# Designs tried in a protein design run: peptides against a protein of PDB entry 6RGO. Part 7

Target 1, 392 residues: chain A of PDB entry 6RGO
Amino acid sequence: MALKLLGFNQDATCFSVISSNKGVTIYNCDPFGKCFELEKSTSNDEELDFLVEMLFSTSLIAVVDKTIGASKRKKLKIVNTKRKATICELTFPHEIMDVIMNRKIICVVLKSDQIFVYDISCMKLLRTIDVRGEKLKSTSKFRNSEAVGDIGVRVSLSTDNNSILCYSSYSKSDKENAPLNDIVVFDALKCIQINVLPAVHQSNIVCIACSPDGMLMATASEKGTIIRVFKTIDTENDEPILVNEFRRGSRPSRISEMKFNHDNTLLACVGESDTIHIFALPVTTTEADANEDDTLQQSSHSLSSSINGLQYISKGLANRFGKIIVSKIPTQSQQRHVAYIKIPENAKYRIGFPKDTTNTIHICGEDGNYLVYSIPRNEVGPCTLVKSNTFD

## One batch from the design tools (peptide; made by RFdiffusion4, then SolubleMPNN)

Design b2_p30_8_s1 (from b2_p30_8, 10 letters changed)
Fold by OpenDDE base, seed 5:
Structure b2_p30_8_s1 (fold): chain B 392 residues (1-392), chain A 30 residues (1-30)
Amino acid sequence: as target 1 above (392 residues)
Amino acid sequence: EEKKKKEEEKKKEEEEAEEILKKLEELAKE
């Protein structure tokens, strides 16, 4: 049977899958088992496609039927899984591309490059963000989704109540085909733009991860060779703070997902490669725990002092080239993974970090494997498999 | 009569929607 992975929830307590024969199934991670099933409403051999966003381990899910030929691609359903009842239905002017939520906010991304921000408690529209801006609305050249590959607006939302929304935006270049290589940081509760990170990559951003607390953001381009980590709120001399630059690999490979762990000490990435990479982030020592083991700190301290901020080369003469972020980090000093997991090359995997176990990662594959790995802290090496389950 | 019945149906749908929104808020707090 063809499985399609939808992903983990915010705290990796559940994951969702599409089965061609069953429809949408939600699994609980511990104890492992099915907790919800949405039956296939159509007998047709059509390839099922859905968006499913869970609200943690609650009975609340957002569902979009994206199946080809379905008149439902513009409809968001809020479902109570315990009652098997639709509690709200919203219709949008354009196809829904993504849905993300936390306990406060639902964000709906449209094919029109619009983000609708809702208060979850009352489903009140707080803001419509138009990423193209009004001037580009007149050129009704919808990116023909067929010819311009799956390069749309990407979003990530903090899982906390601060509700920090990070989204990709078009560079201010006068080119009709400006890349989606800017990031906007937005307070979704106050509806205020709090930061703008211009040209964080040379090409389109295809993956964004916000930390659970909204303080960090990771970005990857379509090349997927370099991952950049920024502070979301803070600036140095009105320039974005680059915290880390990680090298996933030398060969281009799409990154499909990135996640921070709960304490912002680890960043994981997965995609089209045979390897999940886990990177260590510098622990911001608040002054209190200055006492114990010096050995791992030596490698992190030497790097923090050498990350002299992002140099925006503004070429003064030609308004045509927007400010490009040039990494000051020499290619030789780019951090590698501290841990890895080998996965089947042809199987798509999704990742999640559980809240209570910061050294543990949950992964699930379209091969029907749910796997729990322990992450080594003191050495660079493979993760250790702790638990394995299968699903269909 | 049909207008009153439609207004009562609409009022019932609005009351059901408000109860649903309260339940949504409860679920968001769990």
Scores: peptide ipSAE 0.107, ipTM 0.634, DockQ to the pose 0.080
Fold by OpenDDE base, seed 3:
Structure b2_p30_8_s1 (fold): chain B 392 residues (1-392), chain A 30 residues (1-30)
Amino acid sequence: as target 1 above (392 residues)
Amino acid sequence: EEKKKKEEEKKKEEEEAEEILKKLEELAKE
């Protein structure tokens, strides 16, 4: 059967799949088993396409049926899985491209490059973010939406109640073909823009991850060779917003998903390559608990010393947001993975970090494998397979 | 002890989601 992966929920307790014969199935990770099914509405051999976002391990899901007709692709259904009932339906002016949620917020991304931010408790619209907004004043030419392939606005939301939303935005270049290479950090609860990171890559951003606490974000471009990690909040101490730069590989390969673990110590990435890469983040030791002798000589060559050289002063954004020094981390300080998982080249995989076990990663494949790996702490090497299950 | 705390957190998350669902079901009747 053809499987399409939808991914893990926020805490990796469940994952969602599309089965061509059944429709949407949600699996529980532990104990492993099917916990919900949404049957396909049609007997047609049409390729099923859905968006499903689950609120942790709860009975609340958001569903978009993208399979049939332009009208259904514009409808968001909120479903109670215990009752198998649609409790709310929202219709949008454009096709829904993505849906993300936490306990406070639902964000709906449209093909129009609009983000609708809702209070989940009452489905009240808090904000419409128009990512194209400044360009619509000059050029009435809608980019013919047909020729714009897989490149749209990307979003990630913190899983905590702070509800930090990171999204890709268009560079202020006067060129008709400005890339989606800026990042905006947005407080979704207060509806306030916190920060803007200009030109974080040379090409369009195709993947974003926000940390569970919203303190960090990771970005990857179409090239997928370099992953950058940024602070979401500007710290008063002139600390560089760019905290890490990781090299996934030398060959271009699309990154489809990135995830932080729950304590911000690990960043995983997956995509079109045969390898899931896991990177260690430097633990910001607050000076206070420096007493215990756990000399994990992670060669935290403090990036502090080498950052002095290349102040790329982006001269152009003299606007009120301070000098965002995208300091090029020297190519020599590009950290490699600390751990990896080999995956089949012909299978798409999704990743999730469980809340309770910071050195464990959950993965699932369109090959029907659900796998749990242990991440090595003290050595660079392969992850160890701990558990495997199959699904259909 | 940790298993009980996890079960209590999960139960609390399920109760919060059922409260949200109930509020949304009430709004869908108006």
Scores: peptide ipSAE 0.160, ipTM 0.775, DockQ to the pose 0.772
Fold by OpenDDE base, seed 2:
Structure b2_p30_8_s1 (fold): chain B 392 residues (1-392), chain A 30 residues (1-30)
Amino acid sequence: as target 1 above (392 residues)
Amino acid sequence: EEKKKKEEEKKKEEEEAEEILKKLEELAKE
């Protein structure tokens, strides 16, 4: 039967799948098993499509029926899985493209390039962000390009209570076809724009990940060859701070998902390639506990030698014409993966990082495999399979 | 100790979500 993956929840304790015959199924990761099923409401042999966002391992889910021909593509349902009851239903003016949540916020992305931000505790609308309206203020010519293919606004939300929202925005360039290559950082609780990162890629951004604490973001373009990691809040001289630039590969391949681990030490990416890539992030030593003097000389040959390539690129000429050229990190300073997982060709996979084990990754495939891997710490190499289960 | 702290954290997370669900169900009755 054709399975379609919806993904892991915020802490990778559960994952959601669409089964052509059953509808939506939610699996628990440990102990492995079905925890919820949403039955198919229609007897038609239509290809099922859903959005399902789960609030951690709780009984709260957001559901959108996106099935072709379904009049429900504009409806968000909040469901209590323990009671099997819809507790709230919201109808939007346009098709829902994405839904993301944490303990404080629900964000709903529409095909109109609007983001609706809600307080989850009362479903009160806090803000409507109009990403097109911001472009229209900068560019007088809105072509109704009906052929907006799979390129739309991308969003990511911090899993913590700080509720840092990162979203793709249109470049302020007077070009009729301005790409979605800017990032806006938004405090979703206070409804304040914190930062704007202009032209982070040359083409449209198709994947964004926010760190669990909201302090980092990762971005990938349609090419999927380069991943950039930025600070979200911190700026240096009003310029965006690029922390890392990773090379996934030389061959173009779409990245479908990226995730940080819980302590911001790892970034994983998955997509159309036969390989999940895992990158190491430099540990930001907070300067605080520099006091204790204890001299233990143990000769840990730390892999510290390769990180010295963070050349502080000096005061680039602020030429008056407001093009913040994100200084192209020289191709020589692009880091490769530290770990990888081989996956079957043409199998779609999703990734998740559990909170409890910073060096463990959960993956699931449309092939019906749920796999747990251990990530090597001190060597570049394959991840080790720790646990496997199958689902249908 | 760590397992007990994780169970308490998970329990607190479930209680917070049940409180959210209760508030939403109260609003759906008005």
Scores: peptide ipSAE 0.138, ipTM 0.758, DockQ to the pose 0.824
Fold by OpenDDE base, seed 4:
Structure b2_p30_8_s1 (fold): chain B 392 residues (1-392), chain A 30 residues (1-30)
Amino acid sequence: as target 1 above (392 residues)
Amino acid sequence: EEKKKKEEEKKKEEEEAEEILKKLEELAKE
């Protein structure tokens, strides 16, 4: 049977899959088992496509039937899984591309590059963000450049109640094909823009992850070779703060998902490669534990090496192309992964971090494997398989 | 008559909305 993975919920207590024969199934991770099934409405051999977003371990799910031939691609259903009842149905002007939620907010991404922000408690529309309309205000040319293929607005939402929304936006470059390489940080509750990170990659952003607390954001381009981690809110001299730059690999490979663990110490990424990469984030030492007396005198050698290399890039040709304010993202040293998981080359995987065990990662594959790995703390190496289950 | 019918339809939509809201708030607290 062809399985299609939908993903984990916010705390990795559940994951959702599409089975060609059964429809949507939600599995509980511990104890492992089916917790909900949504039967396919059609007997046809049509390829099933759904969006399912679950609110943590609750009975609330958002469902979009994206199956071909269905006029349902514009309909969001809010379902109570315990009651097997639709609570609410919303209809959108365009096809739904993504749905994300926390305890406060539902965000709905449309094919029109619009983001609809709702208060979950009342399903009240708080804001419509028109990412394309913002581009059209910056670029005088009405290029109805449909986002060619899979390149659309990407979103990530903090899992906390602060509800920090990070989304990809079009660069303000006068280029007719401006890439989706800017990031906007948005307070989804107050409906205010907090920050803008210009040109965080040279090409379109295809993956974004917000930290659970909304303080960090990870980004990857269509090349998927470099992952950048930024502060979301904090700025230095009105410039974005780059916290980390990670190298996944030298070969281009699409990253499909990234996740932070609960304490912001780890970032995992998965995609079209045979490897899940796990990166360590610098522990922000909160100043509190500085009281222990350890006298280690290590010498302050002031290597003042004057890198004088002002290469005079010739002034002449820069005048005709408007000042691409290439924000000088400070080039930090590219770090490698600290841990990895090998996965089958042709199986799509999803990742999730459980709340209670910051060094554990949950993964599930289209091969029907649900796997729990332990992440090594003090060593660079493979993760250790702790638990495995199969699903169909 | 048409005004009363519209007021009754509106009141029913408000009551249905309040029931949905209550159900969503209960689910969001679990």
Scores: peptide ipSAE 0.112, ipTM 0.619, DockQ to the pose 0.025

Design b2_p30_8_s3 (from b2_p30_8, 13 letters changed)
Fold by OpenDDE base, seed 4:
Structure b2_p30_8_s3 (fold): chain B 392 residues (1-392), chain A 30 residues (1-30)
Amino acid sequence: as target 1 above (392 residues)
Amino acid sequence: SKKKEEEEKKKKEKEEAEEILKKLEELAKK
């Protein structure tokens, strides 16, 4: 059977799949099992396409039927899975490309490069972000998006209540073919732009991950060889702070998804390669008040000694023309993965980090495998398979 | 009659939707 993965929810407690025979199925991760099914509305042997975003472990899902007809692809349904009832239906002027949510906000990305930001509690529109609109007072030529491949606005939302939205934007260059290589950081609750990271890659950004707390953001371009991690809110001398630069590989390969773990100590990436890569982030010691006491000093020392080589190269080379070029971390300071998972070639996988187990990763494949891996702490190496389940 | 009944039904469905969304926000806080 052809499976299509929709991905994990925010806390990796559930994942969603499209089965060509059944429709949309949601699986619970622990205990493993089918928790919801949306049956096919049509008897036709048409290839099913859906967007499904789940609000954590709740009965709330957002659903877009992309299978048939331009009208359905413009409709967002909010569904109560426990009642099997549509709560709300929203219709958009353009096809829905992505839907993301947390406890406060739902964001809808359109093929028009618009982001509609809603208060989830009442489905009130808070903001329409027009990612093209800052440039396009002039040319009404919608790029006939037929011929330019899967290059659109990418979004990621913090899973916390602060609701930090990171999205890709077009560079300010007057070139008709400006790349989507800027990042905007947006407070989705207050509807305020917090930060702009210009030209974070040389080519279009195809993947973004926001940390659960919204303090970090990871980006990857079409090349997928380098992953950059930035602070979202904090700036140094009005310049973006590059925290990490990771090398996924030497060969170009598209990254389809990235995720931070709950404590911002790990970043995972998956895509077209045979390998899920997991990178260690420096523990940002929040200067929590240094007042309280003694004992658990001993074990943290060994990892700190290897991290001392992270020179914060905050040197944004302001090129003479006022373009902040994110300083290239020297190729020698590009960190490799600390852990990896081998996956079947050409199998699409999705990744999720459970909230309560920071050294565990959930993965699922279009091959029908749901796998739980333990991430090694003290050594660079393969992850250990802890649990395996199959789905259809 | 029918148009009013459809408007009242849509109003009730909207009120039920708002109540469900509010309850879901409360559930998402637990």
Scores: peptide ipSAE 0.165, ipTM 0.633, DockQ to the pose 0.028
Fold by OpenDDE base, seed 2:
Structure b2_p30_8_s3 (fold): chain B 392 residues (1-392), chain A 30 residues (1-30)
Amino acid sequence: as target 1 above (392 residues)
Amino acid sequence: SKKKEEEEKKKKEKEEAEEILKKLEELAKK
């Protein structure tokens, strides 16, 4: 049977899958088991496609039927899983490409490059962001939208109540083919643009991850060789702060998903490669609780892996047109993974970080495996398998 | 205890989500 993975919820307590015979199934991670099933409404042999976004471990889900030929690709359903009842239905002018949520906000991404931002508590529209309209004001030329395949606006939302939204935008280049290589940081509650990170990659951005607190953002391009991590809110001299640059690999490979852990110490990535990569982030010590006493000389031999400090983007050539170009970190200062998981080349995987265990990662595969791994702290190496379950 | 604070936080997060669901159901009845 063909399984299609939808992914983990915000705290990795549940994951969602599409089964060709049953429709959508939601699994609980601990204790492992089915917690909800959405039956297939049609007897047709059509390949099922859905968007399902779950609000943590609650009975609230957002569902879009994206099945080819379905008239429902423009409809968002809000469902109470305990009551098996539709609470709200929204119809959009264009096909829904993505849906993300937290306890405050739902964001709906359309094929028109529009982002609709809603207050989840009342389903009131707070903002429509028109990423294409912002481009048209700069470039005057319509792209024929039909021919540019899987390249759309990418979004990520903080899982906290601050509701920091990061999205890809078109570069302000007069080129007809301007890439989606800018990032906008947006306060989804206040409906204010906080920051703009111009030209963070040379090609279109295909994956974005926001940290749970919204303070960090990771980006990857179509090449998937380099991952960049930025501060979202903080700027130095009106320039974006590049915290880390990671090398996933030398060969091009699409990254499908990235996730931060709950304390911003780890970044994981998965995609078309046989390897999940886990990168270590420098711990930002907040200066606050410098209370006095405990002198315990734990001579932890810090493996001084040269975390080459914050490479302040030395004043990149302010080209005459005021374009801040994110200077390439020298290829020598690119950090590698600290941990990895080998996965089957032919199976798509999804990743999630549980809240209570910062050194544990949850993964699930289209091969029907749900796996829990322990991440090594003090060495570079493979993750250790702690628990395994199967699903159908 | 840390475990009791985590249980209270998880309880509060559940109560907030049940309140959201209740508000949405009240809107769907109008």
Scores: peptide ipSAE 0.108, ipTM 0.723, DockQ to the pose 0.872
Fold by OpenDDE base, seed 3:
Structure b2_p30_8_s3 (fold): chain B 392 residues (1-392), chain A 30 residues (1-30)
Amino acid sequence: as target 1 above (392 residues)
Amino acid sequence: SKKKEEEEKKKKEKEEAEEILKKLEELAKK
C-alpha cells in the first residue's frame, strides 16, 4: 500500500499517516497501535492528500482534505476523534498549505502567503498576517500567484503556551524574485512582531523549527547544507542572535523537517538524504545551577572564540546596511552531527522527540516502519535502535 | 514521582482539550 507520512504530534506520542486504501490513520506510539481512523469518503483511485494536526495526545484534530476539489482544499475541519464528529468548519479564500497548533493557538497558512492566527478556545481570528502585503510596500510588482512553485511561506509554532510563531518572509530586495529568506518572530497570543531576522540564508527558507519554549529557531534553505540556529528574542547583553551553524552535508539535499528535543539540547533534521542528523546544542548554563557536579565533559568547544569575528555593527550603522546577521562564519566553525540514523533510500521519514526522554528520538517511514532510537551522549556515532513496530 | 507528574500533566492536557472541544461544540450550536 502507498503510505504518506503526515508526521508526529507535538510530544511525539502519536503520528499520522495516509493510507491510499484506508484514508487517515493516527497511531499511538506507546502502547503502539491505531487510536483513530478517518475512512476514505470516495472509492476513486485518486491520490489522497490531507493535512492533519493533532493537539498532543487529545481527541482534538484539525483536518484539511486536499485530495479532490478546490473547495475542500480551502476548508479546515476541527474534529473530535472520540465522537468522530466535525465541531467547527472554516472556509478560507485560498488553498490551505499548512496548519499548526498548540493549546492556545491555531495557525492556518494559505497559498496566498497569508497566515491566519486563531484563538483555539473560541476559533476567534486574532490576526491575519499578509507576508505578500509586506513585500508590496517594498516592491510594486505582484509576483503573479501562478509562478509560486513549491516554495511558499514556512511556519513553526512553539509547543508551549507562549505561542511563539516563526515564519519565512520576503527579503527587501527590489528584485521581482525576492527570496523567502527573512524570518519573522511573532507573539501569536499578543499579536506582536518580536523580531525580524533578514537574509538568514542566500536562497528561500524551506524548513523552520521553533523550540518547544520558543527561545530558539532553526532554519534551512533549499540547499539544505547548512542549518542555522537563532535566538528568537534579542537579549539585552548584545549576545549574537546566531547561536549555532551546523553542516548537514556537502551535497545539496532538501531538508523536509527539523525538531528540537524538549530541553533544547538536541536538534534533529530529516529530508531527501539517507541520513537523519542529530546536532548537540550548547546548554545555556544560567549561572544559578552550577552546584550539581555533573561533569559531563561536553567538549563544548566553546564557539566563543570564533563568534568574536561577528562584529556587532553598532545600532547606528544597522539602519543603512541592514543587520548583517550572517557574516561568513568560517567553514571551520561549522559543527557536524553528534549522532545519526541511516534510513532507506527513497523512503520519506518524519521525526519526533518524546517529552519524557530527551535522549530518545521517534522516527516513522513511508516504508511502514515506526522506530525508536537511543541517542549517544558522550560519543559521536550511530543511534541505537531500541524499539521497532510496523504499520500499514 | 516524575511518572506521576507526567501522568497528571497528560490528564490536565486531556481535560483542557475536552474543555476546548466542549466550547467549540457550544459555538457550533449557535
Scores: peptide ipSAE 0.197, ipTM 0.785, DockQ to the pose 0.845
Fold by OpenDDE base, seed 5:
Structure b2_p30_8_s3 (fold): chain B 392 residues (1-392), chain A 30 residues (1-30)
Amino acid sequence: as target 1 above (392 residues)
Amino acid sequence: SKKKEEEEKKKKEKEEAEEILKKLEELAKK
């Protein structure tokens, strides 16, 4: 049967899949098993497409039926899985492209490049963010979704209660075809823009990950060769702080998902390649626990390279808006993965980090494998398979 | 009438669902 992965929940305790014959199934990771099924409403052999966002391990899910021909692509359903009951239904002016949530906020991304921010507790609209801005509303050229590939606004939300929303925005270039290469950092609770990171890549951003605490953000472009990690809130001389620049590979390959672990020590990425890459982040040593003893000079080359903030090269006088972020990190000193997992090249995988075990990663594949790997701490190498389960 | 019973059932399901949302929020505060 064709499986389509929807992904893990925020704490990697559950994952969701679409089965062509069954509809949506949610699996629990430990103990492994089915915890919820949403049956297919139609007997038609139409390719099922859904958005499902789960609120951690709770019985609350947001569901969008995106199936072709379904009049439901503009409808968000909030469902209690234990009761199989719809709590509320919201209808949007445009097709829903993405839904993300935490304990405080639901964000709904539309095909119109609008983000609707809701208070989850009462489903009250807090803000509508128009990423195109007012000037682009007049150009009725909806990007024909067929010809302009899956290049829309990308979002990521912190899993904590601070509710830091990172989203891709159009560069302020007067070009009708401005790339989605800016990032906006937004406090979703206060409805305040905190930061703007201009031109973080040369091309459209296709993947964003926010750290659980909202303090870090990872970005990847359509090329998927370089991943950049930034501080979300802090700035140096009003310029964005680049914390890390990672090289995934030399060949272009789309990154579909990135995740931080719960302590911000690891960043994982997955996509169209045969390899999940895991990168180590610099541990901010808070001064306190410099207790004396353990002289294990593990040459963790803490490249405490003070990665001096992003240099913006202004192109000459006329195009003042064409500030390109130039990496100060020489291509030779770009950090590679510290760990990896080999996956089947033809199978899409999704990733999640469990809360309680910072050195483990959960992965699931459209091949019907749910796998738990241990991440090596002291050596650059492959992850070790700890547990495997199969699903249909 | 069947229509009134369906409206009352939908109202009750909504009230129960709002109570669940409230309980989920209370659980999320712990």
Scores: peptide ipSAE 0.123, ipTM 0.658, DockQ to the pose 0.030

